# Peptides against a protein of PDB entry 5HOI: the designs that were tried, part 59

Target 1, 351 residues: chain A of PDB entry 5HOI
Amino acid sequence: FRYMPFSPAGTPFGFTDRRYLTMNEVGYVSTVKNSEQYSITVSFFDVGRFREYHFEDLFGYDLCFLNEKGTLFGQSKTGQIQYRPHDSIHSNWTKIIPLQAGERITSVAATPVRVIVGTSLGYFRSFNQFGVPFAVEKTSPIVALTAQNYRVFSVHYSQFHGLSYSLSELGTSSKRYYKRECPLPMSLPNINSDMKKDANLDYYNFNPMGIKSLFFSSYGDPCIFGSDNTLLLLSKWRSPEESKWLPILDSNMEIWKMSGGKETTDIHVWPLALAYDTLNCILVKGKHIWPEFPLPLPSEMEIRMPVFVKSKLLEENKAILNKKNEIGADTEAEEGEEDKEIQIPVSMAAE

## One batch from the design tools (peptide; made by RFdiffusion4, then SolubleMPNN)

Design b1_p12_1_s4 (from b1_p12_1, 5 letters changed)
Fold by OpenDDE base, seed 3:
Structure b1_p12_1_s4 (fold): chain B 351 residues (1-351), chain A 12 residues (1-12)
Amino acid sequence: as target 1 above (351 residues)
Amino acid sequence: SLSLIEKLKLAS
């Protein structure tokens, strides 16, 4: 096994000079080889809100994370990271992450308030948005990271224990764990069955964990999309005993239904984000399971498991709260209720 | 917006 640099929805070069470093609901970052240099382009889906920009990369950035405020770049071998705000108001900054002999940066994440670096030795490094360090923690080897606001979803790999995950919050003074190195029930790529196609071997060599992407939903729930093309959502993560992974979308089954029950081997779902009850994704047509150039327009795929219950219960709870406030019941309880995780009834999670 | 099925048919 080799630790490879991971970025959310990143694609391999394959036999080409170009790839996507990362993509999500905000946009996509591409890199093109030009002799000993790379040209990086940061593109956006909302062209009215954001302006595309490019720069020459002399370092060969192989890690990337895009958010609404900026792009984080990393070089897995040298330990160089760069943060580039999308606006011209804030300055770019560069930092070298100290790496031990043979250590690699395996994943990076950035929010408007935090920068996170994970390594093949399990060093978890946290910074503010200006690159000021908070802490260094030793964990199991990190293979993937994503973050939203102050929350971090990390995936770990041990040769002895397989895949695990952590969910943590990076406050101002301390790190809080909601989950710490708990088993992750994700299927790993099957080398013997899947590697019969040369295109799958190239992808496996690029991403041996088969994690196509990981993100937080619009509701702040950790999501992961593996090699089995199933979207897993972590439900009830605030309640340690009730927390479970829900298979909220089998994308192969959805493609099969959309094709009228024909086995289509040339259509693939490439995950971007989960917004409410819809998976934002790229529908890839062709031999490769990943998007090529030019990037197709994003598509929405409705999830079939009742996350509708979370949206409806949120609307119903807001409607109940608004009705209680109209009936003149005492106002003191309002600020503490926003963080109450909506309990999906157990009966509807099994249908 | 075209349905996902219509988008797939146009891509085919």
Scores: peptide ipSAE 0.009, ipTM 0.475, DockQ to the pose 0.023
Fold by OpenDDE base, seed 1:
Formats: C-alpha cells, structure tokens, sequence
Structure b1_p12_1_s4 (fold): chain B 351 residues (1-351), chain A 12 residues (1-12)
C-alpha cells in the first residue's frame, strides 16, 4: 500500500495531460500538464454566482478542495499549500507545511472558517481561513478529509486495523470529537477481481482506497462513496451509541433499474454531493469509471435503501412472461432475450 | 427537468 494524495471526486490523468483535481456541487477544478508546469482552471456550475478563473501552477498541486468562498491547493511531497478566494476582495495566501522524511500530505479540506491538512504519518493540522494555525494533533495515518463549517470528517488507515473514521468540531478554543478513530465499514477495492481491466488498475494506482468522494450532506451528515458504488451516510452521530452507517443508495442497482434491468458495464456514477434526498452526480459513459473532458452536466439520483434483490426481480419477470405465453397472447416475435426490457414495478422505478 | 432515465437515454 502507498499513501496517495486524495481529493474529493478527483480523477487520474490516465493517458491524458489533464485531470480533475476535485469536483463537488460548487464546481470542478481541472489541471493540464504543460511540460514542467501546470495550468489550473477553477470552474463553477452556477455561472451567474461565480466567475471561472485560471492560473499557472509552478508547484504541481496534486491536492485540492473547493468550497463556496475559495479553493485550497496542496502539493503532497513539498508540503506547500495555497488558498485562493474566488472573490478579489481577499488575498491569496501560501505556506509550507513541515514534513518529515517520507511524510506526505494525503488530504486537505477548507471551509469558509477552517483549513485542515492531514498527512501519511497522521499529523492533523488546523488553521483558520487566513492560514493562522490553531493546533497540531497526532492521529492514525489520514487518507481522506472533508469539512463543513467547523466540522471535519477524517478517514484513517492502519495496516493492522484497516479503515477508521473521526468526526470532530474545530471550535475556537478546542477540538471536540463526536467520533474518534471508529471502524469504517467500507469495502476496499479487491485487487484480484476488479483489476482484470487495465482502466481499473490505473484508478487503483491513483486511489488505492477506492474512495471516489466524501462530503457532508445538506443536513450536515458525513457521507462516503466507495469502490462498491454504495453511498454510506453516518446517521445519529450526535448520539455515540446510536450512530450507524446507512447504505442509502446502491448506485449500481439504480443504474441497473434505469437500464430496464440490462447489465451495463459502460455507465458509471461519479458522486458530487448529497442535497436533501438526492445524490448530485456525474453519469459517466465509457470505458473509464471517472468523467473525462468536457465534464457532463450533473444529474440527480434519488436516494433509496437497497431493499430489492436483482434475482427476485428476474424470477418475477420470468413468471409473468410464462403466464402470458400460457394465456395465448400472440407470439409477437421472439426478439432475442437480450433485448427484452425487464418490467420494473412502478414502486421500484426511479420516479 | 428530464428524469434521470431520460438523461441516461440521451447520454446512450
């Protein structure tokens, strides 16, 4: 295992000179490699509220976090971070995070009030929005961060304990934990089954944990979207004993339903955010599980607990077809079994 | 708004 720089919904370069550093409900940050330099563009979905901006990156930023007020950049090896407000009122600031030999920045997060830096040695560094430091804490190795207002959702990795998570609040005087290095019940990528396709190997080398994204919902609940394409939401996190991860969406099941029960291998969900009861996402068509250029328009997918089993739906449809054949309904030509859309019950169809 | 199904059919 190698600690790789993680950014929410970031994409690999693949065979191209360009990638997304991050994307969410606010917008998307792209980088293009130009010889030894990089060109960064910060783009927005709400073009009426925000203006796209561009700059030359001489440092090779490989970490990014976008919010409604600015963009945080980081360089995993050098420890350099930069915050760029979207407005021209506030100044950009840059600093170097001190790193030990072999230490990497693994994730960064920014809110309008906090900046957070996590490292491969488990250094958790907190700052205000102006880059003034609050504290340095030693935790288990950090692999991913997200933040909303004063709250931080952190994912940790140990070779002995696997994945854990923390949920904390960064007040003015102290850090409060709601959850501290609790087990995270997320499936890791299976190298032997999933790596049979070269495209999956490239993604695994970029993101070994398979965390496509993590964010807070509009209600302030921690969400994570893994390699299994299941959206997990942390429910009741204010009550430590009642807190549980809910699988609120199986996106592979929803894609299967939307295809009329046809197995599709070329449609992929790329998560952006959870707004109320809808997953904001990019629907990716093609060989890669991540969006290419240009970025498709975001889509909304209604959250649904995965209660239904594909096998039962297939059995029910076979039973309905057999009954229709017994009743002597005219044999409209046997168009091959591959072309028959499965009748998904209306209660199970995406409305 | 186009349903997610209609968006998928248009992207297919």
Amino acid sequence: as target 1 above (351 residues)
Amino acid sequence: SLSLIEKLKLAS
Scores: peptide ipSAE 0.009, ipTM 0.478, DockQ to the pose 0.031
Fold by OpenDDE base, seed 5:
Structure b1_p12_1_s4 (fold): chain B 351 residues (1-351), chain A 12 residues (1-12)
Amino acid sequence: as target 1 above (351 residues)
Amino acid sequence: SLSLIEKLKLAS
């Protein structure tokens, strides 16, 4: 296993000179290779609220986190981080995170009030928005981070225990844990089944955990979207005994429904954020499971718990079709074996 | 703020 730099909804270069470092509900950050340099662009979905900006990157930033107040950049190998406020009133700052031999920054997160750095050795470093350090804590190896306000959702990996998560609050005086290195019931990428397509191998080499994104919902619930394209939400995390992960969306099932029950292998959900009851996402069409350039407009997908089994729906639709064919035996219409749309029950159709 | 599921349980 190799620790790779993770950023929420970040994309690989693939065969191109450009990629997205991160994207969410606020916007998207792209980087372009220009010889020995990189050009970074910070773009926004709300062009009335924010102005796009760019800068030359001499360090080769491979980590990024975007929020409503600024962008955090990191270089996984050198330990350099940079925070760039969107507003020109506030100054940019740069800091070097001390790394041990072989240590990498694996993830960074930023809120308007906190900056967090996680490493492959499990160093959890916290700062304020001005880069003033609060604490250094030793945890299990960190593979992903997200943060909202004072709360941090961290994903950890152990060779012995697999994936775990923590949920913490970074107050002014102390760190509080709501959850500390609890088991994370997320499916890992299946190398044998998923790697049959070259595009999936490229993505696996970029992101071995298959975490497409992690974020907090608009209600402050931790969310994670894995390689299985299932959105997991951490429910009741304030009550330690009642806390559970809920599969609130199977995006493969929703694509299958939207296609009239056709197996589409060329449409992919790329998660941005969970706003209320809708997943904000990019619908990717093509060979790659990640968005290319130009970025498509965001789409909304209603969250639905996967209560229905695809196999039962297919059996029920076959039974309905067979009954129709038994009643309709007298009319010679050679309606060819074309694209029979599965009648999705009205209760399952998107209203 | 109530979680999404706490809100759904209060609406149901």
Scores: peptide ipSAE 0.006, ipTM 0.414, DockQ to the pose 0.190
Fold by OpenDDE base, seed 2:
Structure b1_p12_1_s4 (fold): chain B 351 residues (1-351), chain A 12 residues (1-12)
Amino acid sequence: as target 1 above (351 residues)
Amino acid sequence: SLSLIEKLKLAS
């Protein structure tokens, strides 16, 4: 196992010279290899609110976090971080994070009020938005971070304990835990089944945890989207005894429904954010499970608990077809059973 | 609203 730099919804280079460092509801950050340097572009979905900007990256930033006020960059090996406000009125700042031998920055997060750095040795470093340090804490190895305002959702990995998560609040004086290294019920990538496709191997080498993204919902609930394409939401996290992970969307099931019950292998959901009751995502068409260039427009997918079983929906549709045939309703032509669009109940169709 | 299939057809 190797700790890899993680950024929310970041994509691999694959066979290309370009990738997305991160993307979310605010926008997307791309990097292009230019010999020994990189050109970074920070792009936004709301082009009326924000202006795209670019700069030359001489450091090879492999970590990124985008928020509404700025972009945090990090270099996993050197420990360099840079914060770039979107507004030119505010100065950029750079800092070197001290790393031990073999330590890597594994994830970075930034809010308008906090900067967080997590490492492969489990150093959790907190700063204000100006790069002034607050604290250093030793945790289990950090593999992913996201943050909203003062709250931090961290994912940890131990070879002995697997995946865990923490939910904390970084106040002015102290860190408060709502959850501290609790088990994370997320499935890891299945090496034996998924690695049969070359495209999955490239992604696994880039992101061995299969965490496509993690974010806070618009309501401030921690969300994670794994390799199983299930969106998990941490419900009732304020009540330690009542807190639970909810599988609020099986995106593979939703794609299957939207395809009229046809198995599609060329459509993939790439998560951006959860806004109210909709997953903001990129619908990826093609061989790769991640978006390529140009980036497609974001799509909205309604959250739905995975309560339906494909086999039952197929049986119900067969029963409806058999009833239509018994009632002597006109035989629409024998298109093969495999090609018949499954009548998904209107209440289950995404409008 | 355009169905997600229609959105996919328009993006192709």
Scores: peptide ipSAE 0.012, ipTM 0.478, DockQ to the pose 0.028

Design b1_p12_2_s1 (from b1_p12_2, 5 letters changed)
Fold by OpenDDE base, seed 5:
Structure b1_p12_2_s1 (fold): chain B 351 residues (1-351), chain A 12 residues (1-12)
Amino acid sequence: as target 1 above (351 residues)
Amino acid sequence: MKAKDVIKELLS
């Protein structure tokens, strides 16, 4: 096993001079190899909100994270990171992450307020959006990161314990854990059965964990999409005892149903984001399980959320909408975060 | 676009 640089929905070069460094609901970042240099393009799905931009990469960035405010780049071997705001108002910044001998940056994440760097030795480094460091923590080896606002979803790998995950909040003064190195019930790529196809071996060499992407849902739930093409959502993560992974979509089964039961072995889902009850994804037809160039338009795949998750999410959305409507009225009302336990009615458990 | 419509197009 080798620690490889991971970026959400990143693609390998394959037999081409170009690949996607990352993609999500905001857009996609591509890199093209030009002799000893790379040309990076940051493209957006909402062309009315964002302007595409390009730059020459002399460092060979192999890590990327895209958000609504900027793009974080990283070089896994040298430890160089660069943050590029999408606007021209804020300056780009570059930093070198100190790496030990044989240590690599394995994943990077960025929100409008935080930058996170994870390494193959399990160094978790946090910064603000301007590259000011907060802390360095030693964890199990980090293989993937995503972040939303102040929250970080990290995936760890140990040869002895397999995959684990953490969910943490990076406040101003301290890091809070909601989950700390808990077992992650995700299937690893099956080397023996799936590697009979050269395309699967190439992808495994690029991404040995088979994590196609990880993200937070629009409701702030950690999501992961593995090599088994199952979307897992972490439900009830605020309640340690109630926290569980939900298989909310088998994408192979949904493609099969949508085809009318035809053979669909050459149709692949490439995950971007989860918005409400819809997986935003790229549908790919071909030998490669990843999108090629040009990038197809995103597709919406409805998920079968468990009725209890849909009801709780509707109630949480009503509570968030009501709080947003109340914050539109100037009243100074106190900081009482009453986490009211939503009592789910017993009657719908029987179908 | 809806995934169902794209899958039909990809299988046509």
Scores: peptide ipSAE 0.573, ipTM 0.957, DockQ to the pose 0.556
Fold by OpenDDE base, seed 4:
Structure b1_p12_2_s1 (fold): chain B 351 residues (1-351), chain A 12 residues (1-12)
Amino acid sequence: as target 1 above (351 residues)
Amino acid sequence: MKAKDVIKELLS
């Protein structure tokens, strides 16, 4: 088994000189191989808010995390990381993460307030947005990271225990765990069934965990999208005994329904983010399960949240609306969506 | 864009 560098919604090169290092709701980061160099472009979906920028990459960054304030790059083998603010107010900074022999950076994450580096040996390194270190913790081997504000969702892999996850909050003085290396009920890619297609082998070699992406929802719930094309959401994570993974979307089933029951074996969902009850994604048509160039426009896919998740969402939305109203923002409350019967996903109705 | 409309377009 080899730990591969993971970035949220990152794509392989395949047979091309180009790939996406990462993509999410903010934008997408591409790299183009030019001889021994790479040209990196940071592109945004909101072209009014952000300006696209590019730079020459002499290091061969294979890790990336994009947020609303900057882009974190990493080189899995050398341990080099670079943070590039989108604005010119803050300077770029570069740091070398000390790696042991054979250790790799497996994932990086960045928020406006934290930088996180995870390694194949399970070193969890935390920094502020300026690259000032907070701590180094030894965990199980890290295979994926995402972060929102002070929260970190980490996925771990053990040959003995399979996938686990942690949910933590990175304060200034301490790390708090909400979940610590708990079992992650995500299926690993099935080598024997999926490897019949060369494209699946290429993707497996790029991402052996099959984690297409992981993110926090707009409500701050950890989400993961695996090789089974199911979106899992961690509900009730503040209550350790009540916390559960919810299969909130079978994307293959939703594509099939949306097609009117046609064969859709060449249509794929590439996950970006979960905003409220909508999966932001790229719809891909073709041999490859990942988007090629140019990047298609993002699509919105409604999720069927279980009723008990919707009630929480409605309460949180009401609380957000009330807080906006206290700030004097006229937001027309569309009253009309309370009565939409949330069909529990058919996969949950079979028990 | 709504995924449903995009899927219809992709299948057309």
Scores: peptide ipSAE 0.574, ipTM 0.957, DockQ to the pose 0.644
Fold by OpenDDE base, seed 2:
Structure b1_p12_2_s1 (fold): chain B 351 residues (1-351), chain A 12 residues (1-12)
Amino acid sequence: as target 1 above (351 residues)
Amino acid sequence: MKAKDVIKELLS
């Protein structure tokens, strides 16, 4: 097993000189090899809100995390990290993360308020948005990170225990755990079955965990999309005893349904984000399971949330609306969403 | 764009 640098929805180079370092709902970061250098481009889906920018990368950044305020870059071997605000008013900053012999940065995440670095030895390093360190914690080896506001979703790997996850909140004074190294019921890539296709081997060598992406939903629920093309959502994570992973989308099954039952073996979902009940994704047609260049436009795939997830979301929305009404904001409540028949995924309705 | 429409285009 080899710890590889992970970035959300990052793509391999394959046989090309270019790849996506990361992509999400905000945009996509590409890198192109230019001899010993790289040219990085930070592109956005909302071209009215953000301006595309590029720079020369002399370090060979292999880790990236994009948010609405900036881009975090990392070099897995050297420990270099750089934060680049999208706004030119704010200064870029660079740091070197001290690494032990053989240690690698395996994942980085950034929010407007936090920067997180995870390593192959399980060092969890937290910083503010200006690169001021808060703490260093040792956990099980970190293989993936994502963050939203103060919350961090971390995936860990142990050769003895497999995949685990943590959900934590990085306050000003302390880290709170909602979940701490709990089992993650995600299937790992099957080397024997999937490796018969060269394209699968290339992807496995790039990402041996098969985690295509992980993100927080618009509701702040941790989501992970594995090699099985199933979107898992962590429900009820605020209640330790009630928390569970929900298979909210089998993307292969949904593609098959949307095709009218045609062969869809060459159509792939590349996950970006979950906004409400919609998976934002890139639909890819071809030999590779990842998007190539140019990047196709994002597609919206409606998810059939399980009844109990949708009901909770409706309750949370009602509670938000009631709070707005108490504050005297005459926001016309669109009443029309209550009666939408909650479609249970067919896989969950058969038990 | 809706995934269903994109899938139809990809299969045409």
Scores: peptide ipSAE 0.572, ipTM 0.957, DockQ to the pose 0.638
Fold by OpenDDE base, seed 3:
Structure b1_p12_2_s1 (fold): chain B 351 residues (1-351), chain A 12 residues (1-12)
Amino acid sequence: as target 1 above (351 residues)
Amino acid sequence: MKAKDVIKELLS
């Protein structure tokens, strides 16, 4: 097994000189090989809110995380990281993460308030948005990171224990764990069955964990999308005893249903984000399971959330709205149709 | 765009 650099929804080069370093609901970051250099472009889906920018990369950044305020880059081997705010008001900063012999940065994440670096030796490094360090913690080897506000979702891998996850909050003075290295019930890529196609082997060599992406939902629930094309959501994570992974979408089944039962073996979902009950994704047709160039427009795939998840999400939204109304913000609450009976998909009903 | 419409276009 080899620890590879992971970025959310990152794509391999394959046989090309270009790839996506990362993509999400905000936009996509591409890199193109130019001799010994790379040209990086940061593109956005909301072209009215953000301006595309590019720069020459002399370091060969292989890690990336995009948020609404900036882009974090990392070089897995050298330990160099760079944060680039989208707005010219804030300065770019660069830092070298000290790495031991053979250690790699395996994942990076950034929010408007935190920068997180995870390594193949399980060093978890936290910084503020200006690159000021908070702490270094030793964990199991980190293979993936995502973050929203102060919360971090980390995936760990051990050859002996398989996949685990942590959910933590990075306050000003302390790290709180909601979950700490708990088993992650995600299937690893099956090398023997699926690798008969060269394209699958190329992807496996790029991403041995098969984690296509991980993100927080709009409600702040950890989500992960594995090689089985199932979207898992961590429900009830605030209650350690009640916390469970919900298979909220089988994307292969949903593609098949949407096709009217046609062959869809060449149609792939590439996950970006979960907003409410809608998976934002790229739909890809072709040999490769990942988007090529140019990037197709994002698609919205409605998910049938289990009623008990939707009810809790509606209660949390009502609580947020009520709290805004108490603060005297006249936000006209559009009375959206509450009462659509959510049929639980039969595949989620354990008999 | 709705995924259902995009899938129909991809299968056309």
Scores: peptide ipSAE 0.574, ipTM 0.957, DockQ to the pose 0.633

